Peptides against a protein of PDB entry 7SID. Designs and how they scored, part 16

Target 1, 151 residues: chain A of PDB entry 7SID
Amino acid sequence: LHMYLMLLKELPGEEYPLPMEDVLELLKPLSNVCSLYRRDQDVCKTILNHVLHVVKNLGQSNMDSENTRDAQGQFLTVIGAFWHLTKERKYIFSVRMALVNCLKTLLEADPYSKWAILNVMGKDFPVNEVFTQFLADNHHQVRMLAAESIN

## One batch from the design tools (peptide; aimed at target 1 N32 S35 G73 L85)

Design b2_p15_1_s3 (made by RFdiffusion4, then SolubleMPNN; from b2_p15_1, 6 letters changed)
Fold by OpenDDE base, seed 4:
Structure b2_p15_1_s3 (fold): chain B 151 residues (1-151), chain A 15 residues (1-15)
Amino acid sequence: as target 1 above (151 residues)
Amino acid sequence: PSIPDFAAENNALPP
């Protein structure tokens, strides 16, 4: 886990995007890692914080490539799962804050949710609509972070 | 890759 998290952390920002093939390789184990540690709040927070780099890479990718769509799909599935569990009030505020940061970054890359759509339980939820729900989060820091992200 | 079903009862977080 530690090595994997370090790899995620070392991803360059949007200034130096990685080839989509490299992004895909990093995303391949992500869902499994999330599943294994889904009940560990600290690990979940760390994962969400590190995948911010992936979002930045996805935002600068060629949207027409199959690899891009694949990477986006894998990433959005993970985010959707975290969001779903958040809706069920399963995560502490620090994890929710990390999730908000991911959603914020997605919106920066795709403001109109053309591709940033969460599919949860067979239903589509555009990230721009999902994001606004955190403005009413029970924790003040989450609300504040969400509010800052849309201004 | 295998995608976990976080919505499944068996994969649910503790209440």
Scores: peptide ipSAE 0.035, ipTM 0.646, DockQ to the pose 0.136
OpenDDE base, seeds 1, 2, 3, 5: peptide ipSAE 0.033, 0.032, 0.031, 0.034; ipTM 0.669, 0.667, 0.645, 0.662; seed 2 fails the geometry check

Design b2_p15_1_s4 (made by RFdiffusion4, then SolubleMPNN; from b2_p15_1 with H1M A10N K14P)
Fold by OpenDDE base, seed 4:
Structure b2_p15_1_s4 (fold): chain B 151 residues (1-151), chain A 15 residues (1-15)
Amino acid sequence: as target 1 above (151 residues)
Amino acid sequence: MEIPNFAEENNALPP
């Protein structure tokens, strides 16, 4: 886990995008890691913070390539899972804050939710609509972060 | 590629 998280953290951002093939290799274990540690709030927070680099990298890629679509799909599946559990009130505020940051970054890359659509249990949820729900979060810090993100 | 959806399990998580 530690080594994997370090790799995610070291992923170059928008200024120096990696080849999509390399991004895919990093994403391959992600779902399994998230599933394994889904009950560990600290690990979930760390994962969500580190995958911000993935979003930044994805935003600079050619959206028409098969590899890009694959990477987007894998990433969105994970984010959708975190959001689903968040809706079920399973995560503490610090994890929700990390998720909001991910959603914010997604909106920066795709402000019209052309590809940033969460599919949860067979239903589609555009990230822009998902994001606005955090404006009504029960925790004041989450609401504040969400509100700052729309300014 | 089909990947696991860990959100399908809705057992309670620690607060």
Scores: peptide ipSAE 0.029, ipTM 0.613, DockQ to the pose 0.154
OpenDDE base, seeds 1, 2, 3, 5: peptide ipSAE 0.026, 0.024, 0.027, 0.026; ipTM 0.617, 0.610, 0.606, 0.611; seeds 3, 5 fail the geometry check

Design b2_p15_2 (made by RFdiffusion4)
Pose (drawn by RFdiffusion4):
Structure b2_p15_2 (pose): chain A 151 residues (1-151), chain P 15 residues (1-15)
Amino acid sequence: as target 1 above (151 residues)
Amino acid sequence: DEFQELVEEARESLE
């Protein structure tokens, strides 16, 4: 777990992007890793805080081949799963704050929501519309974080 | 697992 979190945090870089096949290799076990630790709040928070570093390389669309959409779908499905589980009151405010940070990073990467769309229950939600929902949260810290990052 | 089922259903919807 430590090895995978370290690789996720360190390998992606903004100045010189990785090949997309490497991004796919990084994102391949993430779904299983998140599946094991669905119950644990601390591990989920740590996983989200470490995976928010991949968006810098994911946001590149110059080489918009099939691998780009594959990696974007692999990441967005996990983010959508976390958001759906959060909507059902299944996570504490720490995981919600980490998810807000991830969504803020996604909004930074794709302001127009061309590709950053969460898919859940056969429906699609743009990240910008989803982000404003956190202004009505039950925890003051998450609301303040969303209000401050609303810019 | 519930989480894994959600990820598989979303991937199938995208394909």

Design b2_p15_2_s1 (made by RFdiffusion4, then SolubleMPNN; from b2_p15_2, 7 letters changed)
Fold by OpenDDE base, seed 4:
Order: sequence, then structure tokens, then C-alpha cells
Structure b2_p15_2_s1 (fold): chain B 151 residues (1-151), chain A 15 residues (1-15)
Amino acid sequence: as target 1 above (151 residues)
Amino acid sequence: DEFSELIKESQEYLK
């Protein structure tokens, strides 16, 4: 886990995006890692914080290839799962804050929600719609973060 | 799919 998280953390930022093929390779284990550590709040927080780099890379893609769609799908699957469990009140505020940051970054990468749509239980939820729900979060810091992200 | 599996497992253990 530590090595994997380090790889995610060391991903080049917006200035030097990775080839989509490399992004895809990094995303392949992500779902399994998240599933394995789903009950560990600290690990979930760390994962969500580190995958921000992946979002930045996805947002810099100018090619709508199969690999791009695959990478986007794998990432959104994880975000959708975290969001679903968040709605079920399974995560503490620090994890929810990390999730809000991911959603914010997704909106920055795809402001028109061309691909940033969470498919949960067969239903589509645009990220902007999902994001606004955190304005009513039970924890004040989460509400504040969500509000600051919009303003 | 991976999502369904993740959700299923998560719902089972995060009660």
C-alpha cells in the first residue's frame, strides 16, 4: 500500500501530465486497494488525497480514446463508491473533506460534466449535483470546504 | 463489475 500511494503522490501534475497509458496502469489496482481498506478511515483519507494527482492528469487529456474513457471510468468507480458510503454515513469528516476535494478537482477538470458522472446503482449523478450535497454536511468544516470550493 | 463488488463488500462490513 505504501509503495502504491507513493506512486500516486509522485505523479506529475498539470504541467507535465502522464501518458494515458501510464495513468491507466496506475488506476488498475485502485479499486482493489480501496475495497481492501474501506474500513480504515486514515487509509481512505490518504487514498483520496493522493488520487487528486490522477484527476489532474485525466483533466489534461485532449484525446477521447478508449484508454481515456477506461481511466475515467476506473477513477469514477472509486469516487462513486466512496460517495455512496458517505451517504450512508460510513466515513468521518476528514474522509469526506478529502472526497470534496476530489469532486472539486473533477469539476475543474470537467466543468461541463462530459465524463464526470457517478454511476451508482444504475443511476447517473453528475458530479456538480453530488458536490452541492456537501453544503449540507453535518460537519461544519465539510460545509465550509464545500462552500469555499464554489465561491 | 468492480464497483458492484466494492459496494457489496463495503455494505457488508461497514454496518
Scores: peptide ipSAE 0.154, ipTM 0.807, DockQ to the pose 0.084
OpenDDE base, seeds 1, 2, 3, 5: peptide ipSAE 0.145, 0.093, 0.094, 0.091; ipTM 0.798, 0.736, 0.740, 0.736; seed 1 fails the geometry check

Design b2_p15_2_s2 (made by RFdiffusion4, then SolubleMPNN; from b2_p15_2, 7 letters changed)
Fold by OpenDDE base, seed 4:
Structure b2_p15_2_s2 (fold): chain B 151 residues (1-151), chain A 15 residues (1-15)
Amino acid sequence: as target 1 above (151 residues)
Amino acid sequence: SEFEELVQESLEYLK
């Protein structure tokens, strides 16, 4: 886990995006890792913080390729799962804050929601719609972070 | 779609 997280952390930002093939390789174990540690708040927080680099890479990619869509899909699946579990009150505020940062970064990468759409339980939720819900989060710091992200 | 099914399965797996 630690090695994997380190790899995520060391990913180049949008200034030097990775080849999509490399992004896909990094995303392959992500779902399994998230599932395995879904009940560990600290690990989930760390994962969400580190995958911000992936979002930056996805935002700089060519959306026309199948690999890009695949990478986006794999990433959004994980984010959607975290959001779903958040709605079920499974995560503490610090994890929710990390999720908000991911959503913010997604909006920055895809301001028109061309691909940043979460599919949960067969329904599509644009990230901007999902993001707005955190303005009413039970924890003041989460609300503040969400509000600041919009401003 | 096949992808949507995979997404749903993945989501359930993460729960």
Scores: peptide ipSAE 0.038, ipTM 0.703, DockQ to the pose 0.210
OpenDDE base, seeds 1, 2, 3, 5: peptide ipSAE 0.032, 0.037, 0.032, 0.035; ipTM 0.677, 0.703, 0.681, 0.680; seed 3 fails the geometry check

Design b2_p15_2_s3 (made by RFdiffusion4, then SolubleMPNN; from b2_p15_2, 7 letters changed)
Fold by OpenDDE base, seed 3:
Structure b2_p15_2_s3 (fold): chain B 151 residues (1-151), chain A 15 residues (1-15)
Amino acid sequence: as target 1 above (151 residues)
Amino acid sequence: SEFEELVKESLEYLK
């Protein structure tokens, strides 16, 4: 786990995106890792903080390529899962803070949610609509972060 | 996809 998290942490920023093939390889174990540690708040927070770099890489790729669609799908599946569990109050505020940052980064890459759409239980939820829900979060720091991201 | 199924199962487990 720690080795994998370190790899995620060292992903380059938006200025120097990795080839999509490399992004896919990094995303390959992500869903499984998230599943295994879904009840560990600290691990989930760390994962969400590290995958911010993945969002930046995805935003710089050709949206029409198969690899891009695959990578986006894998990533959005994970984010959708975290969001769904957040709605069910499974995560503490620090994890929700990290999730909001991921959603913020997604909106920066895709402001109109052309591809950033969370599919949860067969239903589509554009990230721009999902993001606004955190303005009503029970924790003041989460609300503040969400509000700052909009302004 | 396999990823979607894995996450779906995980979600169901936590509900």
Scores: peptide ipSAE 0.044, ipTM 0.722, DockQ to the pose 0.106
OpenDDE base, seeds 1, 2, 4, 5: peptide ipSAE 0.038, 0.044, 0.033, 0.041; ipTM 0.695, 0.718, 0.697, 0.720

Design b2_p15_2_s4 (made by RFdiffusion4, then SolubleMPNN; from b2_p15_2, 5 letters changed)
Fold by OpenDDE base, seed 3:
Structure b2_p15_2_s4 (fold): chain B 151 residues (1-151), chain A 15 residues (1-15)
Amino acid sequence: as target 1 above (151 residues)
Amino acid sequence: DEFQKLVEESLEYLK
């Protein structure tokens, strides 16, 4: 786990994106890792913080390629799962803050939600709509973070 | 495993 998390953390920013093939390889175990540690708040927080680099890489790729769509789908699936479980009150505020940061980064990469759409149980949720929900979060720090991200 | 179920279901609709 820690080695995998280190790899996520060390991804280059949007200025020097990795080849999409490398991103795909990195994303392959992500859903399984998240599922395995879904009850560990600290691990979930760490994962969400580290995958911010993945968003930056996805935003700099060829949006029309099959590999890009695949990578985006895998990533958004994980984010959607975290969001869904958040709605079920499964995560503490620190995890939710990490999720908000991830959503913020998604919006920076895709301001018009061309590809940043969460599909949960067959329903589409644009990230901007999902993000807005955190303005009403029960924890003041989450609300503040969400509000700061709007401007 | 609710998380894994969500992942699998979401992937199905992304095909």
Scores: peptide ipSAE 0.153, ipTM 0.773, DockQ to the pose 0.911
OpenDDE base, seeds 1, 2, 4, 5: peptide ipSAE 0.125, 0.126, 0.098, 0.139; ipTM 0.767, 0.767, 0.759, 0.766

Design b2_p15_3 (made by RFdiffusion4)
Pose (drawn by RFdiffusion4):
Structure b2_p15_3 (pose): chain A 151 residues (1-151), chain P 15 residues (1-15)
Amino acid sequence: as target 1 above (151 residues)
Amino acid sequence: SDNYFEEKYEEFLES
């Protein structure tokens, strides 16, 4: 777990992007890793805080081949799964704050929501519309974080 | 489910 979190945090870089096949290799076990630790709040928070680093390489669309959409879908389905579970009151405010940070990073990467769309229950939600929902949260810290990052 | 995220990933690959 430590090895995978370290690789996720360190390998992606903004100045010189990785090949997309390497991004796919990084994102391949994430779904299983998140599945094991669905119950644990601390591990989920750590996983989100470490995966928010991959958006810098994911946001590149110059080489918009099939691998780009595959990697974007692989990441967005996990993010949508976390969001859906959060809507059902399944996570504490720490995981919600980490998710807010991830969504803020996604909004930074794709301001027009061309590709950053969460898919859940057969429906699609743009990240911008989802982000404004956190202004009505039951925890003051998450609301303040969303209000401050609303810019 | 014990493999919830894995199930969601497989649903995406089946699409």

Design b2_p15_3_s1 (made by RFdiffusion4, then SolubleMPNN; from b2_p15_3, 7 letters changed)
Fold by OpenDDE base, seed 3:
Structure b2_p15_3_s1 (fold): chain B 151 residues (1-151), chain A 15 residues (1-15)
Amino acid sequence: as target 1 above (151 residues)
Amino acid sequence: SENYFVELMEERLAK
């Protein structure tokens, strides 16, 4: 886990995107890692904080390529799962804070949610719509972060 | 699939 998290942490920012093939390789174990440590709030927070760089990389890629669609799908699967479980009140505020940051970054990359759509239980939820839900979060810091991201 | 992962996560957390 720690080695994987370190790899995620070392991902370059938007200015230095990785080849999509490399992004895919990094994303491959992500779902399994998230599943394995789903109950560990600190690990989940760390994962969400680190995958911010993935979003930036995805936004710099050719949206029409198969690899891009694959990477987007894998990433959105994870985000969708975290969001779904957040609605089920499975995560503490610090994890939700990290999730909001991910959603914010997604909106920066895809302001109109052209590809940033969470599919949960067969239903599509554009990230821009999902994001606004955190304005009503039970924790004041989450609400503040969400509000700051909009303004 | 995306739905599978969500369902799997939810089920596992419920246990």
Scores: peptide ipSAE 0.047, ipTM 0.697, DockQ to the pose 0.085
OpenDDE base, seeds 1, 2, 4, 5: peptide ipSAE 0.045, 0.048, 0.046, 0.046; ipTM 0.698, 0.693, 0.691, 0.690; seed 2 fails the geometry check

Design b2_p15_3_s2 (made by RFdiffusion4, then SolubleMPNN; from b2_p15_3, 10 letters changed)
Fold by OpenDDE base, seed 3:
Structure b2_p15_3_s2 (fold): chain B 151 residues (1-151), chain A 15 residues (1-15)
Amino acid sequence: as target 1 above (151 residues)
Amino acid sequence: SSDYFVEEMEKLKKE
């Protein structure tokens, strides 16, 4: 886990995106890791904080390529799962803070939610709509972060 | 639910 997290942490920023093939390789273990540690708040927070770099890489790629679609789909599924569990109050505020940052980064990469759409149980939820829900979060820091991200 | 999370993660692993 820690080695994988270190790899995620070392992902380059938006200025130097990785080849999509490399992004896909990095995403391969993600679903398994998230599943295994879904109940570990600290691990989830760390994962969400580290995958911010993945969002930046996805935003710099050709959206028409198969690899890009695959990577986006895999990533969005993970984010959607975290969001779903968040709605069920399964995560503490620090995890929700990290999720909000992911959503913010998604909006920066895709302001109009052209591809940033969370599919949860067969229903589509554009990230811009999902993001606004955190303005009503029970924790003041989450609300503040969400509000600051909009302004 | 946690079941959804697990289910979606499993789908990704199979893909």
Scores: peptide ipSAE 0.041, ipTM 0.695, DockQ to the pose 0.349
OpenDDE base, seeds 1, 2, 4, 5: peptide ipSAE 0.040, 0.041, 0.041, 0.040; ipTM 0.695, 0.697, 0.696, 0.693

Design b2_p15_3_s3 (made by RFdiffusion4, then SolubleMPNN; from b2_p15_3, 8 letters changed)
Fold by OpenDDE base, seed 2:
Structure b2_p15_3_s3 (fold): chain B 151 residues (1-151), chain A 15 residues (1-15)
Amino acid sequence: as target 1 above (151 residues)
Amino acid sequence: SPNYFVELMEEYKKK
């Protein structure tokens, strides 16, 4: 796990710093890793913090290639799962904070949610709409973070 | 509990 997380962390936030094929290879295990540790709050927080680099990388990609769409889709699947579990009150505020940061980064890259759309259980949820929900989060720090992201 | 991550991934792959 730690080795994998290190690889995620080392992914540059520059535009196409690595071949998209390499990004895809890195993303392939992500869903399984997240699933395996989904009940561990600390691990989930760490994962979400590290995938911020992936968000930045994917957000800067302006290419409409199959590989880009695939990478975005795989990443959004993970984010969607975390959001879904958050809706089910599975995560403490610190994990939600990390998730909000991911969503914030997505919004910065795609303000109109052209590609940043979470598909959960067959339904589409644009990230801009999802993000608004955190303005009403039960924890004040989560609300503040969400509010700061809007301004 | 269900594995939402894997389930969602499989759902995406089917599209």
Scores: peptide ipSAE 0.049, ipTM 0.697, DockQ to the pose 0.728
OpenDDE base, seeds 1, 3, 4, 5: peptide ipSAE 0.048, 0.047, 0.046, 0.047; ipTM 0.691, 0.690, 0.686, 0.689

Design b2_p15_3_s4 (made by RFdiffusion4, then SolubleMPNN; from b2_p15_3, 11 letters changed)
Fold by OpenDDE base, seed 3:
Structure b2_p15_3_s4 (fold): chain B 151 residues (1-151), chain A 15 residues (1-15)
Amino acid sequence: as target 1 above (151 residues)
Amino acid sequence: EENYFVKEMEKLKAK
């Protein structure tokens, strides 16, 4: 796990994106890792913090390629799952804050939600719409973070 | 608890 998390953390920024093939290889175990540790708040927080680099890589790729769509789908599946479980009150505020940061980064990469759409339970939710919900989060710090991210 | 991560991933792969 720690080695995998290190790989996520060390991804280059948007200035030097990895080849999409490499991104795909990195994303392959992500869903399983998240699922396995879904009850571990610290691991989930760490994962969410590290996958910020993935968003930057996805935003610099050929958006029309099959590999890009695949990578985006895998990533959005994970984000959607975290959001889904957040709605079920499965995560503490620190995990939710990490999720908000991830959503913010998604919006920076895709301001018009061309691809940043969460499909949860068969329904589509644009990330900007999902993000807005955190303005009403029960925890003050989460609300503040969400509000700061708008401006 | 529902293993949402895996279930949703499977749906994507099925498309």
Scores: peptide ipSAE 0.037, ipTM 0.695, DockQ to the pose 0.712
OpenDDE base, seeds 1, 2, 4, 5: peptide ipSAE 0.036, 0.036, 0.036, 0.034; ipTM 0.680, 0.686, 0.677, 0.670; seed 2 fails the geometry check

Design b2_p15_4 (made by RFdiffusion4)
Pose (drawn by RFdiffusion4):
Structure b2_p15_4 (pose): chain A 151 residues (1-151), chain P 15 residues (1-15)
Amino acid sequence: as target 1 above (151 residues)
Amino acid sequence: DVEERLEEEQEEFLE
């Protein structure tokens, strides 16, 4: 777990992007890793705080081949799964704050929501519309974080 | 096939 978190945090870089096949290799075990630790709040928070580093390389669309959409779908489905589980009151405010940080990073990467769309229950939600929902949260810290990051 | 793999992985995580 430590090895995987370290690779996720360190390998992606903004100045010189990785090949997309390497991004796919990085994102391949993430679904299983998240599946094992679905119950644990601390691990989930750490996982989210470490996976928010991959958006810098994911946001590149110059080489918009099939691998780009495959990696974007792989990441967005995990993010949508976390959001859906959060809507059902299944995570504490720490995981919600980490998800807010992830969504803010996604909004930074794709302001127009061309590709950053969460898919859940056969429906699609743009990240910008989902982000404003956190202004009505039951925890003051998450609301303040969303209000401050609303820019 | 890619879409089906992603749907199965997402359902597995939600279960």

Design b2_p15_4_s1 (made by RFdiffusion4, then SolubleMPNN; from b2_p15_4, 6 letters changed)
Fold by OpenDDE base, seed 2:
Structure b2_p15_4_s1 (fold): chain B 151 residues (1-151), chain A 15 residues (1-15)
Amino acid sequence: as target 1 above (151 residues)
Amino acid sequence: SVEEQLKKEQEAFLS
């Protein structure tokens, strides 16, 4: 876990996007790692904070690339799972805030949710639709963060 | 397929 988190942490920002092949290599174990630590709020928060760099890389990629679609799918699968568990009230506000930051970055890269669509249990949820629900989050800091993204 | 693999991974995540 710590080695993986270190790799995610050291990802360059949007100024220096990684080749999509490198992004894919980092995303491959992501779902498994998240699954193993799904009940650990601190680990989940850390993971969500680190994958912000992945979103930035995806935003600068060629949308027509098969590797891009693969990377998007792998990332969105994990985000969708976090979203679902959030709806089941499994995560504290700090984890939800980290998730909102990911969703915000996704919307910046894909304002019309052309590819930023969460598929959970066979149902599609466009990120913009998902994001608006955080405007009504029970925690004031989450609502404020979501509102800042809209305004 | 990639989609099938992702589905299985998500199901495991949510279980």
Scores: peptide ipSAE 0.438, ipTM 0.891, DockQ to the pose 0.938
OpenDDE base, seeds 1, 3, 4, 5: peptide ipSAE 0.438, 0.433, 0.434, 0.433; ipTM 0.891, 0.889, 0.889, 0.889

Design b2_p15_4_s2 (made by RFdiffusion4, then SolubleMPNN; from b2_p15_4, 6 letters changed)
Fold by OpenDDE base, seed 1:
Structure b2_p15_4_s2 (fold): chain B 151 residues (1-151), chain A 15 residues (1-15)
Amino acid sequence: as target 1 above (151 residues)
Amino acid sequence: SVEEELQKQQEEFLS
C-alpha cells in the first residue's frame, strides 16, 4: 500500500503529463486498493488526495484516443464507487472533502460533463449534477468547499 | 470488454 501511495503522490500533474500508457498502469490496481481499504477513512482520504494529479494529467491528454477513454473509465469507476458509498454515509467529512476536490478538478477539465460521467450500478450520473449535491452536505466545511468551486 | 471489467471491479468495490 505505502509503495503504491508513494507512486500516486509522485505522479506528475498537468504541467508535465505522463504518457497515457503510464497513467493506465497506475490506475489499473486503484480499484482493488480502494476496495481493500474502503473502511479505512485515513487511507481513503490519502488515496483521493493523491489521485487529484491523475485528473490533472488526464485533462492535458488527447481525449480522442482509446487509451484516454480507458484511463477515464478506470478513474471514474473508482470515483463513482466513493460517491456511492458517500451516499450510504460510509465516509466522514474529511474523506468527502477529498472527494469534492476530485470532482472539482474533474469539472475544471470537463465543465459540461461530456466525459466526466459516473456510472454506478448501470446508471449514469454527470459529475456536474453529482457535485451540486455536496452543496447540501451535513458538514459545513464540505458545503463551503462545494460552494467555492461553483461560484 | 473493458466496460465489463470496470463494472466487475466496481461491483467488488461496492460489495
Scores: peptide ipSAE 0.566, ipTM 0.924, DockQ to the pose 0.901
OpenDDE base, seeds 2, 3, 4, 5: peptide ipSAE 0.564, 0.563, 0.560, 0.564; ipTM 0.923, 0.923, 0.922, 0.923

Design b2_p15_4_s3 (made by RFdiffusion4, then SolubleMPNN; from b2_p15_4, 7 letters changed)
Fold by OpenDDE base, seed 5:
Structure b2_p15_4_s3 (fold): chain B 151 residues (1-151), chain A 15 residues (1-15)
Amino acid sequence: as target 1 above (151 residues)
Amino acid sequence: SVEEELQQKQQEFLS
């Protein structure tokens, strides 16, 4: 875990995009790592904060390549799972804050949810629709963060 | 397929 988190932490942002092949290689084990630590709030928060750089890289990539679509799929699978567990009230506000930041970054890269669509248990949920739900979050800081992202 | 693999990964995550 430590080595993997280190790699995520050091990932360049939007200004210095990585080759999609490298991004894809990094994303492939992500779901497994998240699954192992899904009940650890602190680890989940850390992972979600680190993958913000991945979203920025995805937004700068050529969307026409197969590797880009694969990388997007790997990432969205994880975000969809976190969102689903959030609906089941499995995560405290700090983890939800990190998730909202991920969704915000996705919307900045894809405002019309052309590719930013969460598939959960066979159903599609555009990120712009998912994001709206956090405006009604029980915690005031989560609502505030969501509201700031819209304006 | 890639889609099937992703579905399996998510299912394991949510189990």
Scores: peptide ipSAE 0.591, ipTM 0.932, DockQ to the pose 0.864
OpenDDE base, seeds 1, 2, 3, 4: peptide ipSAE 0.588, 0.591, 0.589, 0.588; ipTM 0.931, 0.932, 0.931, 0.931

Design b2_p15_4_s4 (made by RFdiffusion4, then SolubleMPNN; from b2_p15_4, 6 letters changed)
Fold by OpenDDE base, seed 1:
Structure b2_p15_4_s4 (fold): chain B 151 residues (1-151), chain A 15 residues (1-15)
Amino acid sequence: as target 1 above (151 residues)
Amino acid sequence: SVEEKLREEQQRFLS
């Protein structure tokens, strides 16, 4: 876990985009790691904070390539799971804050949710629609963060 | 096939 988190932390951001092949390699273990530590709030927060760089990188990629679609799919699968568990009240506000930041970054890359669509249990949820739900979050700071991101 | 694998991974995540 610690090694993987270190790799995520050192991931180049928007200014230095990675080849999509490298992004795919990084994303491969992500779902498994998240699954193993889904009940650990601190680990989940850390993961969500680090994968922000992945979103920024995906936004700079060629949207028409198979590798891009694959990377997007793998990433969105994880985000969708976090969102679903959030709806089930499995995460404290600090984790939800990190998730909102991920969704915000996705919307910056894809404001109209052309590809940023969360598929959870076979159902599609555009990120722009998902994001609005955090405006009604029970925690003040989460609502504030969501509100700041829309305008 | 890729989508199916992703769904399976997500299901494992949510289980």
Scores: peptide ipSAE 0.408, ipTM 0.886, DockQ to the pose 0.896
OpenDDE base, seeds 2, 3, 4, 5: peptide ipSAE 0.405, 0.406, 0.402, 0.403; ipTM 0.885, 0.885, 0.884, 0.885

Design b2_p15_5 (made by RFdiffusion4)
Pose (drawn by RFdiffusion4):
Structure b2_p15_5 (pose): chain A 151 residues (1-151), chain P 15 residues (1-15)
Amino acid sequence: as target 1 above (151 residues)
Amino acid sequence: SEEKLEEEQEKFLNA
């Protein structure tokens, strides 16, 4: 777990992007890793805080081949799964704050929501519309974080 | 590819 978190945190870089196949290799075990630790709040928070680093390489669309959409789908489905579970009151405010940070990073990466769309229950939700929902949260810290990052 | 992603998402939600 430590090895995988370290690789996720360190390998992606903004100045010189990785090949997309490497991004796919990084994102391949993430679904299983998240599946094992679905119950644990601390691990989920750590996983989200570490995965928010891959958006810098994911947001590149110059080489918009099939691998790009595959990697974007692989990441967005996990983010959408976390959001859906959060909507059901399954996570504590720490995981919600980490998810807010991830969504803020996604909004930074794709302001127009061309590709950053969460898919859940056969429906699609743009990240910008989902982000404003956190202004009505039950925890003051998450609301303040969303209000401050609303810019 | 799409069906693989749906199966991975469903597995996580039902873990």

